Peptides against a protein of PDB entry 7UQJ. Designs and how they scored, part 57

Target 1, 160 residues: chain A of PDB entry 7UQJ
Amino acid sequence: PELYQNFNITPPRGVLFHGPPGTGKTLMARALAASCSSDERKITFFMRKGADILSKWVGEAERQLRLLFEEAKKHQPSIIFFDEIDGLAPVRSSKQEQIHASIVSTLLALMDGMDNRGQVIVIGATNRPDAVDPALRRPGRFDREFYFPLPDVKARFKIL

## One batch from the design tools (peptide; made by RFdiffusion4, then SolubleMPNN)

Design b1_p11_6_s3 (from b1_p11_6, 6 letters changed)
Fold by OpenDDE base, seed 3:
Structure b1_p11_6_s3 (fold): chain B 160 residues (1-160), chain C 160 residues (1-160), chain D 160 residues (1-160), chain A 11 residues (1-11)
Amino acid sequence: as target 1 above (160 residues)
Amino acid sequence: as target 1 above (160 residues)
Amino acid sequence: as target 1 above (160 residues)
Amino acid sequence: APLVPTPAEAV
């Protein structure tokens, strides 16, 4: 309740967690899911890794994205977390990467097709925000960016 | 500044982080990169996973290693972090693994070719240091080894 | 000593750690291994990732599983930790996945073949327990399931 | 590959 309520702001369709890897992007997305999930209101957490989606057949990757968004919509409130989203949605390189272009286009369409009233939050995590297609970083998509700084060496030694 | 300065010792070309996985090797490499990166002196952090390099075409893996070292040299000061380096540079098994032998040979040549005055630190992380080719652990390569002990159960329950 | 002793219960052949990724499944398996390993009684910890076993040749994957269990039996007391076990043992999909079916069948046979008196604990970690073949979750296999909840946001901010 | 930092690393 509180996170959706404390986000009195229209829940952003997409949140980009960026910063050095190991800074807890994945764990933040998860902690957010847990903190928002009460016994009364379970948030369904969907996680996919960008590279794992690309390693599947291209046509199957698009289908898996559609099914993921449909399942997330069915199980609202939900969080879709894409770990290593730069693996899924790299900056559009040369004409020959038609395959990557189709997956990115599908993800764009799915994010644009989300009703703002839907309780589906998409969180992308990347170590390289500049490697993510700028089209995904536009308003109505991953329009919020959170930088995850590295823990100080001292903070790390408290965790070890 | 301080890490390169506190390493008044000729910055090791390569540092091997070894120990049980989940002990914070990846996060240490990153925390080191962040602690060394000031606003004035950004350290460029390059991360690759050993298995991910091997899963690419062998000739492309060698090329990607060369490009990585060239890019790191271009963006000095820099850290190249190889996660799961035992996946990239396994102990030289039988004659039939020509493919692995070429990648290891390329990595050896790249590490040997680094000028000691260059501000490129290579950090390899492995869960099994004995699975890393001993040639990589020789002076001028991964010549420093840091053991990452497992956190105590008590330390873990403080983290969970 | 204490974990095997506190498990006055016949050590389960298999323990499934499930829950959102980044909740500490891998680290728990390791902390358990460390806490059980004294100077007098070293527990040998074997770790494999499910996807990494599948990326090897299918016939080699089965052989590697057999060798892993033999090595674990030789080095008792031991823990075999399978990270991302859903990658190794997905729910049996359509007839065409003969390859996955063979690996799952081999893992089933290896787990069934473990003597209950053996000090080999198998820990599987998954983010999706429903994606693990139900045959692995039967008595005498992964018959204990531990849910890893997400750390609260507050717990997370203490660790970051 | 982001190691999902183990919870010790991630958190």
Scores: peptide ipSAE 0.000, ipTM 0.210, DockQ to the pose 0.072; fails the geometry check
Fold by OpenDDE base, seed 4:
Structure b1_p11_6_s3 (fold): chain B 160 residues (1-160), chain C 160 residues (1-160), chain D 160 residues (1-160), chain A 11 residues (1-11)
Amino acid sequence: as target 1 above (160 residues)
Amino acid sequence: as target 1 above (160 residues)
Amino acid sequence: as target 1 above (160 residues)
Amino acid sequence: APLVPTPAEAV
């Protein structure tokens, strides 16, 4: 939160957390949600898994994304966290590719349609930033990327 | 590893980390691996996702589990971390149920076959402890369970 | 980082992470550093332990703090993370109290001397916020405090 | 007791 202000960086609509598995991306997103909820200002935290958006909502994934963004907007300030957002990337099966492309397209449109005045932050977490559609990584979408390195073994010792 | 030794606690063969998504289970497992790796004693950390064990290793999932445990034993002291271990739970399709049951059975056998003298710790992380086969939660397997609560929204507020 | 901007909160010079041991304070600080480093804008992360500042730098601790802040300013945007910042608190020995008071005084002066335009964030982590000198917790210093609750004591006891 | 890192909240 603070760093974007400090850097006179326009707060992104979307933030991509990337790094090896178990580097704390999901934890960080929750921690961000926590660190942004004051007793005076509750941040509503919405969590979805990329794979769940595909698998649980066959034919309704786009509608569920729309509802998610609408609900997030209704409950602003809010954070939408997409865990494993690379799970929205096209699966190599042609029929799945079309569905994935449609879902990604809907997500793009929803991110583009967010008025920058809206207090909705979108966080995507992935282990595979290169598997995230480059269109999602453009300015006005996930235009901020955060690398979660494996804490170097030396750096880990200092955590303990 | 060291802690169980220090407390004269018989190191569990398996530890179940459970709690809502993004409560830091995976991160904890990595932090434990880091904590237990001294400069003198590197702990080898093996990570697998439950869903990946199913999906990537069609017909070889059992073999991959065996190889994982063998490799972990070879590189002891080691931690085997199963992220989303509930992803090994039977999916509702009968054919998948048989495959899942076989994989779970293999995991049970591998955990039972670990000599307590082996410096191999198994950590399972799940959002759904009730979806984890009760057989995995018996003594000598995942006989230690750790609940990762959602940081209470109030507790989160105090971080802001 | 981002949320202070989003909420039109003046970014603190210092943020205090407090909570019981192993609540993920250090991990958060690293994740913040990671989350603030884009490919375009690398954040330099400086880590020091409070106890190390005292013990490793006998007679030079103040100079090391000055050098740390100078280096952080030179490499801005940067994060200075003090792990176990309560380790800078006076130890009960009178001679140590004077040394600690001097180190804390130097840290106060360094935090006060940071132009708010500088892209340097200071994060202090402690298990004992009440052991942190109240002067460090004043506006313009560690004026933001973040409580890291123990995951329910029951959850921790199971890990142990 | 391994210090269970609680979810650290990113600011």
Scores: peptide ipSAE 0.000, ipTM 0.322, DockQ to the pose 0.115; fails the geometry check
Fold by OpenDDE base, seed 2:
Structure b1_p11_6_s3 (fold): chain B 160 residues (1-160), chain C 160 residues (1-160), chain D 160 residues (1-160), chain A 11 residues (1-11)
Amino acid sequence: as target 1 above (160 residues)
Amino acid sequence: as target 1 above (160 residues)
Amino acid sequence: as target 1 above (160 residues)
Amino acid sequence: APLVPTPAEAV
């Protein structure tokens, strides 16, 4: 946040961290939050898992997203980190369309409703950027992407 | 590099990555190099260990540092990553003063001699930021710091 | 653990993470512990450095290893991560044979004594798999190996 | 290619 302010840069509303599992996406988001947090200006870090929002907040996910963004706005400067964002906002597939479409639509509206002056950075982490709804990857949303390469783990993680 | 150029930001001459061991500092530096490297613009990544520079290049460490910075300058945009930088530039303690003072003084001069237009980022990684000579942490040197927290593994790390 | 249970796979008693320094071995072990830890089932993560066991526990290393495995067994599901395991169990070289042979023999016995039903995973990390005693790499011990190569950073890693 | 901000700049 402060870097974007100090450099007169409109902060990206969202940053997508993508790359294979274990590439340090979550660690990066936390390191960023810690590095931006000085003694004078603490950044508030909000972490949510996409799958947890769907599973734990069935029927309230939209309300919880609104509350999360309101809380992040109250505690500026802040970072909202969505781990496994492909679990929160999967590409609209026909059978999960209604519930997911509502959550995605709510997240889109929340990201679009963020004032350019808002010191709220949204970080989405995914192992599958192609599983994230393309609507979230448009300008003014998750418009910046960071690839976290595998350390060339020729380890066949047969994660069966 | 390109981000700093595109945003008209003077790139920090140096970034200090600090945090407990195994928090992904080296992985981050490599992920940064990879993410900034496109097919059109490859970032050259130079990695050196602080302790290796002291132990392997006894009497030539200054020359090797100069050669490293010259090579990084020739291969712009570039990242110089010093792993275990507290081993290269330990806090000046009286008994190791002369050799360490010369290496630290050479590193300081090399960082100060970097043109603000240089596409050379220096990343120092340490587990002990307080063991790094404070002269390296001044503006125009390692003036940006990133804390790499332990992943908040809700696993009770009883590090017994 | 749960993955191995869910797939009816006999969990490897030990997994060797090998590859160059800074390839994310420790980060991976922690990420695995975190990913396997749900709200219902927390994995306990035990971390030890091989060199620290030799240097800090001179004369008690065997007892400390036994206590570590007993504690891991009490806190199942658990991961025991040995960082720098080549420092704990170096290849039997004649001059360090007796002390190292005793520690290695104790580790072998502890790994052999783990029930196949035990939810204790042992992860050894090394930069030098050939420096690890071959007895530890046999079936029922560190019988699975994961190579952590250097990220294929299209950045010319001139590792000079 | 979208310029991947350095984490140092995302800060």
Scores: peptide ipSAE 0.000, ipTM 0.226, DockQ to the pose 0.090; fails the geometry check

Design b1_p11_6_s3 (from b1_p11_6, 6 letters changed)
Fold by OpenDDE base, seed 5:
Structure b1_p11_6_s3 (fold): chain B 160 residues (1-160), chain C 160 residues (1-160), chain D 160 residues (1-160), chain A 11 residues (1-11)
Amino acid sequence: as target 1 above (160 residues)
Amino acid sequence: as target 1 above (160 residues)
Amino acid sequence: as target 1 above (160 residues)
Amino acid sequence: APLVPTPAEAV
């Protein structure tokens, strides 16, 4: 919130951080949460992994997503960070595809149901932006994308 | 290599990066690889996930680890980065425990077999240092540990 | 602090991060602040932009720099991060040059006045290292330089 | 502004 207020920017509903593994997506999300938090205004940071939503929440993933968004709304200003959000994408197995499609549809509905006036920001991080459902990348969802490139090898740290 | 050479430090055989998820472990490993590379001395950075070693390399994980260390030795100076190295820890299932114990024993042997004069650094990253086999944390293996904390609350960003 | 203690390295008084825009300079500074903090030893991270020091602190920039260094000393161990430190360099206008020269001279004096035993690290980030006053790059100031390159395509991460 | 990240309460 304050980062965007300080920039006179409407906070996006969703931000997609994409780039190769270990490019600092998760760190940036935490650093943003931290930088927006003051002693007077603590931001609440919720973190979930896409794979954990599928594996740990088998049969309750939709309910757990709803609870996550409700808690985030109760603890405004808040950031919901989905690490490895491509882990919500259907693995190419038919039975898993239906479960994945249901979870993705629930996430879409939760993102659409967020009032634009809410102090809740959703950040998704992925190593595979093309594996993220295009429906998540539509306006009002993950409508802003930030590429996190590999830090280049050619960096001579000339420690003089 | 050069980071440690520039600091007049013997490069550790292994460095364990531990701390909560998204504290920059993977980013730091990549940034260290980048910082140690020059136009004249390119560091080769090898990345593997602990879970990928177990899941993608079923039946060949030991051979793939050996090949990884051989390639790292051929491409000196090099960094081998194991992300989520706690993913090599035995999942509490008996058949998986034997496979995991075999893979961990192979990694231990490969780390012990590294000549101290080698320009190969091994970095392990984990969110759960207590889930990393204590044998990996012994001298000559992951003998240096770096804690990556959650960026702490109490840091007043007094943006005056 | 702990990063340098763990390396048995005297923390530099100043570190210059330089490289093209978006190469992770600010991210690395935050990651270092995070990685040096523990549950027992909280590092205080102070961030300022060079342009903000000039534009927001017109007439008080020197006093604000002094207060920043005093606060950093009170909250040891601490990191002072100057983003866009090249923004302190004189814009080629005579009246601004005098103000800029005064601010740079104050920063130099503050960096020189830091006791080497202090647990205060100063990090400067710039996209234009040649626009940073050479006096800031002298021993006992920004005496260590770290290049952050554009992620070059030619770093074959052979992800086999 | 000091950029010491406030842990957001992970609920």
Scores: peptide ipSAE 0.000, ipTM 0.333, DockQ to the pose 0.108; fails the geometry check

Design b1_p11_6_s4 (from b1_p11_6, 6 letters changed)
Fold by OpenDDE base, seed 3:
Formats: sequence, C-alpha cells, structure tokens
Structure b1_p11_6_s4 (fold): chain B 160 residues (1-160), chain C 160 residues (1-160), chain D 160 residues (1-160), chain A 11 residues (1-11)
Amino acid sequence: as target 1 above (160 residues)
Amino acid sequence: as target 1 above (160 residues)
Amino acid sequence: as target 1 above (160 residues)
Amino acid sequence: APLAPTPAEAV
C-alpha cells in the first residue's frame, strides 16, 4: 500500500462551500480563481445563482446547465461557481419534486461526465448543506466540502 | 529599514490551520493545492493524520516522517498536509513525553532542513493550536497560522 | 445579455477580507500568495498594517502608499496586503476627518490607477467592514469582499 | 485561499 497517497491533485470535479450566509463562500471562489490566474493562464470564472437558474430559466434550466458546462470546457481552465446551490439542487424528497429532480439529475450527469483531464472546477456554495441532494456530495462530484463558519453573533454585535 | 517587507513569498515552510472541528481546515489545505495545480504543474499532495503516524508507526514514526519529506522533495511542487497535527506534535510538557518529543524533534529538524528554494509547503491542521508545540509555531516552521472559526451554533440552528 | 459573466478573472484590483479578529484574514492573504508562487513566478507580497501607515508615517502616509504601489508594480506579480485596513481607510464621516480623508483619497486613486493588465492584487483585511470607506468597496477597488466568520463562542468554550 | 488539491485516487 503506497504509504504516500500522492494525490496528484487533479482539480477537484467539485467543491462544496457550505456555511451560513455572509461567510464569504462566493468570494472565496472568486479569490481562488483570481489567485490561479496568471497573464498566460487566465482562469475563466462562471458564476450562477442556483435560484436564478431555476427562476429565470424554468423549462430551459437543463439546457442552460449543459451550455454552462460546455462553455466552461471550451474556456478551460475554468471555474463554475454555483452560488446558493441549494436553490438549484434541493434534496429530492422536497415536495416541489419533478423540475428540481430533473435539474439535479442533469447536474449529476454533467459532473460525472467531466473528464478527469479537464481543467474545470465546480464550486457550489450553500447556506444549507443538508438541503443539497446527497447524490451531489458523493465521490466524483462535490466530494470536497468546505465549511464556512458563521461569526459568533455576540462578536458581530461587538462590531455594531 | 526596508519599508517593504518584500516577502518574496517563498512557499511558507509551514502553515498552521487551526480552529475548531468541522471548520474546513483539511478542505482548505486540499482546496489550496488544487488551485495551484495546472496540467503542466501538478502539485503533489501528501496527507497524513498526526494520530495515525503515532499509532500505526510506533518506533518508525521518525523514519516515516523522513521518508515523507524526502518523497515530497522528490515530487515538488508538493504539499504535506498533517491533519490533526496536535496528535503528532503535542506540547512537550505532556506526560507522554519521550516518543512525542522525539517525533516533534524530527519534524522540527525536517522543517528547518527544507531549503527555501524547495517547492514544498507543509500545512498542519489542528483543532487545538495550544496543544501544538510552540517550537513548531516559530519562524521557519509553522510561522503562518490560519484560524478557522466555528459557526455560530445559533445560526446553525436557524438552518435547522 | 451574455449569459456567462465570463469573469476573465483578471486579478481583482482589490479583495476585502473582512471578519472578526483572529479569523485568519492575514494568513489567507499569505496562503493565497504562497500558493500562486512557482519557481518561475514568485509573487511578491507586501504587507502593511493600516494603523502603522497612519501612525509611523504621519505626513508621509500618502507618499508611502504611492511608493508601495510603485514597488508592487515594479515587482509584479505582486500582492499588497493591508492588515487592519479600517485603520488606514476609516469612513470619511468620522470626526478625525482631514488626514484620513486624504489617505483614503490617495488609496482610491492608486487602486483606480492600477492598469487592468497589472499583476497586482490588493487585499485589505478588516475586523470592521462598516468602518471601511464605502468608496473603497466600489467596483474597480475592493469590489470583492470575503467574510471571515468568528467561532461560536460556545463551541470555542467546548475547546477549553 | 486558492482551490483544493484533489486527492488522486491511486489506481
């Protein structure tokens, strides 16, 4: 058993940034992408809100996801950042089932279909990790979870 | 006095990620290494648990640390991530003294022996920074400390 | 309307790391800079405390800011990290108005004067984002805000 | 902090 898990750090297929609102998940994703950009290798950053994909593109949400992943692949190295991903990929057991289940299924297929050689990193940000479908949190998807912890409310009240 | 501490950011010899459990220390270390990996320059990520090095390699822990640093140097650019480093490098004043003191001394020597030109970053993660030997927190070692703050439990209860 | 905000992540002109004290803002800036440094492309890291620029260089603070930005441009790719930036750039409406307003105005002009092609990232860290002049938080300046949340004091008391 | 190293699964 090779003592060194030489993680040849292939870019993760997905990173889940989860933690309470205002904890900087969105900005971490942006800061990460900026830090990896050199003059020679600009990382293309795609930002979407999960709720906006559902609300603005009702009936086209799947197609918009496919186009997003295609465009990210075309512009690799790239980062796809889903802000409020719990709005895009709610737990399948929620009563608003069919449209959400189809979008989640499409996102699962797109994440599974990413070739390991692709320089595409998917970052999902949520305030409610338990509201994200557990299927998205499995290996090969958002298999890396970053918890963004809240301020102590008392210490935030010391800033007021 | 050179007004600009031009930190030629030589990769820090060490970064201590400290903060309460579940604050994403391990994932941040993972998230740092992936962002720095391009197709041309894969960063090799070595992950070890401090407690596992002590428990699985009793009597060989020093040799395993030497081999780990040699392998990291051979596969540079590399990141050595010690999860639960307080398990590997407890404060010397703890009554389980001799074996822990020897492992800490070896880790100190290995961190001091890293040439400033080496592309090896050591990241230690701990839930208890005060349980880490202060000698590891000195300049040239884990001289960079990242605090990972907990969620406000009350705000996590607003997500329930 | 281009569906993809392709943020060609030009290095942000500015990133505001805001959050309570001890949340690792300073170290994140250092960790970012270290992770972006390769053997071929060392990122030069400039660290200043906002309060130190005000206190040590009363009457020269503007000149020191200009020199800092010139030196950062000369040593690009570079990161300028302002720790405690609320000490350098307080809200203009605070009664200690004239000297602070002049320094803020100079910092605004320096951030606006950064060519989009320059590999200079400015990171401001503050414990009080509301104490930072809103003009610094506008697009083209610290237009990216990273919130560093505190530990739940109750969960920190579980580590005691 | 920049993005996460993926542990490569050893084949």
Scores: peptide ipSAE 0.000, ipTM 0.195, DockQ to the pose 0.061; fails the geometry check
Fold by OpenDDE base, seed 2:
Structure b1_p11_6_s4 (fold): chain B 160 residues (1-160), chain C 160 residues (1-160), chain D 160 residues (1-160), chain A 11 residues (1-11)
Amino acid sequence: as target 1 above (160 residues)
Amino acid sequence: as target 1 above (160 residues)
Amino acid sequence: as target 1 above (160 residues)
Amino acid sequence: APLAPTPAEAV
């Protein structure tokens, strides 16, 4: 919110972080939450993994997504971070594809249902942007994308 | 490639990175890709997780491995990084053991089928080298091993 | 061991590391193992992921937990690190809830069965301490908790 | 259609 306000930019409903794993996507989502949190304005940070939405919430994933968005709306300003959002992409089993298609459809509806007055930002992180359903990348959803390049070897030897 | 060329060493077909998690294995594989990439010679970096090969590709894992190696061959010079390669090791269910044994057998055949003229490097990362099938550690496969020690506590307080 | 001996504190049987992912929990558990290991006294470090205990050990998770604790006892002094220990928490499917409840019950019994003379430390890491069964947080189990805050944005820009 | 292997990241 404040980062986008400081730039006089309407905050996107959804931001896609993409790039190789360990390029700092998950780290960046959290620093954005921390940097936008003041003592007066704490941002509530919600984190979910795409694979956990499918595996842990089998048969209830849609309801858990709705509850997540409702809770994020209740705790505004908030960030919903989906780590490994490509984990919501259908894997080729027809039965899992139907489950994934229903979850993706639910996520689309939740992102479309956010009124522009809501202070809920959705961040999706993926290592595989092309494995993210193109419907999620449309305007009003994940309409901004940030590429996370590999850190330079010099930057890396400073981290190690 | 260039790192091995610069050392006048024949690039191993497979390198096993082993050591405790968060010792920088996944990071190291990527810096090797980045450091060997020039403006003239981009290295294509392929990443797969062992657990994802089993869980996401149920009934198609072998075909996806073949496609991965074909794509890596098409995009030479390339690195195939298998994160958590011990996740391809059979867990004790007889039916899953058969699936895992078939996947491991397919990976063995793919590594053996790489001609020495190919610029495809395979990096396997594991926290449990002893959980990696010994057949993968034979000459012409993962025949070089790199231990990733825990960073010193002093190095760690510099990273945190 | 030595860290607790240096502070004249009886080592807790269990320590819960909690905080947002990538706050260094997994890293901290390892540096504790490394810092307590001398040339004369190597600490054996065992790592398991909560999700792997459930997914990889379906129908044998309880036995694998017992074997883990027996092996840790055999290789004293040792640390057992459970990464994503909230992955042992029951997800709402009644059948998975029963499996998870049985695994949690087994972990409780193993932690309670550790004699105070044993040099086995158990570290649980979670992003969701409230998703950890309260029974695990009782005295003699995970009776010490460490919060891992998000690194400051300044610390983060130094890591990136 | 078989999900294409995740595009290789050109580094």
Scores: peptide ipSAE 0.000, ipTM 0.168, DockQ to the pose 0.071
Fold by OpenDDE base, seed 4:
Structure b1_p11_6_s4 (fold): chain B 160 residues (1-160), chain C 160 residues (1-160), chain D 160 residues (1-160), chain A 11 residues (1-11)
Amino acid sequence: as target 1 above (160 residues)
Amino acid sequence: as target 1 above (160 residues)
Amino acid sequence: as target 1 above (160 residues)
Amino acid sequence: APLAPTPAEAV
């Protein structure tokens, strides 16, 4: 976030956190939300799992995404965090492929429809960036990617 | 490991990390693995997701758990980290209930079968400690629990 | 980083991560570095430990700090991360007090000497913010502080 | 004004 300012880079509407499991992506997203919420300016943090969007909201997933973005916009400044966003990628079932394609399409449209002036940031976390639909990784969507390396064992020894 | 030695505390066979999603449970587990791994003493870190144990290893999940514990014992000192360990809990499908019960039973037996002298630590992470089978939370299993609060939104706001 | 943009906050030259050990400070710093590094714009991440600056570079610590900042400036956009920055604070040895004072003085001068237009961010992590020289915490230096709460004290107390 | 450190509430 600050780094985008420092670099004169327009903050993306979406940020993709990627890296091996347990590298702290979800933690970072919550840290982002928390660190953007001052006493004066509370940031609303919305969290969804990619798999939950598909599994819990069969036939309603698109509507739930729309409601999520509307709620985030109502409560701006806000962060929408999609954990395991690769869970929105087409699963190799033909019937699921169509549903996934529709959900991804809805997410694309919602990200494209965000006014750049809106104080809504979307964060997607994945362990498999290559499993994220390339359309989500285009400019104006998840156009910034953040690799969470395995903190090499040596570097992390210093954290504990 | 060193910390348990330093405090003359018998290292638990199992440690349950619980708290809201994205509170850093998986991260902490990896940090523990990294901090216990010196240049002289590398700790092997095994990570599995509870849901993956069920979904990827239909009919072989028990065997895969056994192999995991054997591999961890071979490569001791080691940490076995189960992310989303509540994903091993029975889901409301009768056929899945039996499968889940068997997998949980296998995990219980594996944890009970660990010699206290083995340098194998099991860490389970869950967002829903109440969804973890109470049998897993008994002494000699996940007998130590660690609540990861939401880093209050304020505290992390400073970080970003 | 983006959050400073979103909040129209001038990004600090320095950011202090503070909180109990293993609350994820170092991890956050690495994740920030990774998050700011896109395929198009790689951010160079420089990591040093406060204690290593003192112990490994006896008599050369100031020069090593200067070289570090010069290298970071050469490879901008860059992040300099000082883990355990309180390790630069005077330890109760008279001879070390002078050395520490000189190193801190050098760090102050380097942070003050950074052009605000330079794409170099300094992150200091400490478990003891009160052990960090107050001069480092002034505007234009580590003027933003980020508290990493214990994922509640109870949780962590059981891990250790 | 320098952001006053919010007092660490003793948890």
Scores: peptide ipSAE 0.000, ipTM 0.335, DockQ to the pose 0.094

Design b1_p11_6_s4 (from b1_p11_6, 6 letters changed)
Fold by OpenDDE base, seed 5:
Structure b1_p11_6_s4 (fold): chain B 160 residues (1-160), chain C 160 residues (1-160), chain D 160 residues (1-160), chain A 11 residues (1-11)
Amino acid sequence: as target 1 above (160 residues)
Amino acid sequence: as target 1 above (160 residues)
Amino acid sequence: as target 1 above (160 residues)
Amino acid sequence: APLAPTPAEAV
């Protein structure tokens, strides 16, 4: 919120952080949550991992997503961070398990159902943006994308 | 290598990065690889995810670990980074599948077999250090531990 | 602090992160702040942008620097991060406005006035280390430099 | 359990 207020930017509903593994996507999301957070304005940070939602909540993943969004709405201003979102919402294929398709559909509906005036930001992190369902990358969902490149190896930290 | 050389520190055989998710463990490992790599001394960075070794290489995970360590030794100086190492080497329990126990045993043997003069550093990242087999945390293995805390809430980023 | 304690290293007074834009300098500074902060030891992170100190605080920039260092000292252990420090402390030239020269002199005095035992770390980030006043790069100031290169192609992170 | 939503108390 404040970061976007300071930039006079309307907070996106959804932001996709993409780039190779360990490029600081999750760290940046946490740092953004911390930087937007003042003594007066506490931002609640919700973190979930895509694979954990699928594996730990077999048959309840949709309900857990709904509860997550409800809890985030209740504790506004808030950030929902999905780490490894490609594990949650793989590209729709004819071989896609019906379970994954239902979870993706639930996430789409939850993102579409977020009021534009809501102080809820959704951040998705992935190593494979092309493995994320294109429906999630549409306007009103993960409509802003940030590339996190590998820190290059040629960084001689010359500790003088 | 160079970071440890610059500090006059013998590079640990293994370093455990632990702390809550998104605390920059993977980023730090990459940044360390980057910082130690010069135009003259290219450090080869090998990254594996613990869950990926178990799931993608069913029946070959031990062989893949051996190949990884051989390739790292061939391309010295090198860093082997295991992300989510608690997924690869969970604490040995009576409920642990024999496959996981054999993979842990292979990793232990590979870490013990590293020559002390080897320019191979092994970095393990986990969100749950207590879920990592204590045998991996012994001297000569992951003998150095770095805590990556959550960016604490009370870090007043006073953006004045 | 803890990162330096874990290395048995005296924290440098000042660390210069330099390298091309988008190389993760700011991210690393935040990651270090996070990694040094435990549940027991909260590190206070102060962030300022060099250009913002000059542009927003015309006539008060020196006072704002003093207040920043005083606040950091009061909230030890702490990190002061100057993003785009080349905007704050450009190389002294005959064409340099007297205002910039006074701000640089104030920053020099503040860095020199830091007790060696103080748990205050100053991190400066720049894209142009040669645009930073060499006086800031002397021992007891930004005495350690970390290069953050562009992701160069030839670091084959062979993700096998 | 999924990590409980840490209320990042936004300071």
Scores: peptide ipSAE 0.000, ipTM 0.340, DockQ to the pose 0.081; fails the geometry check

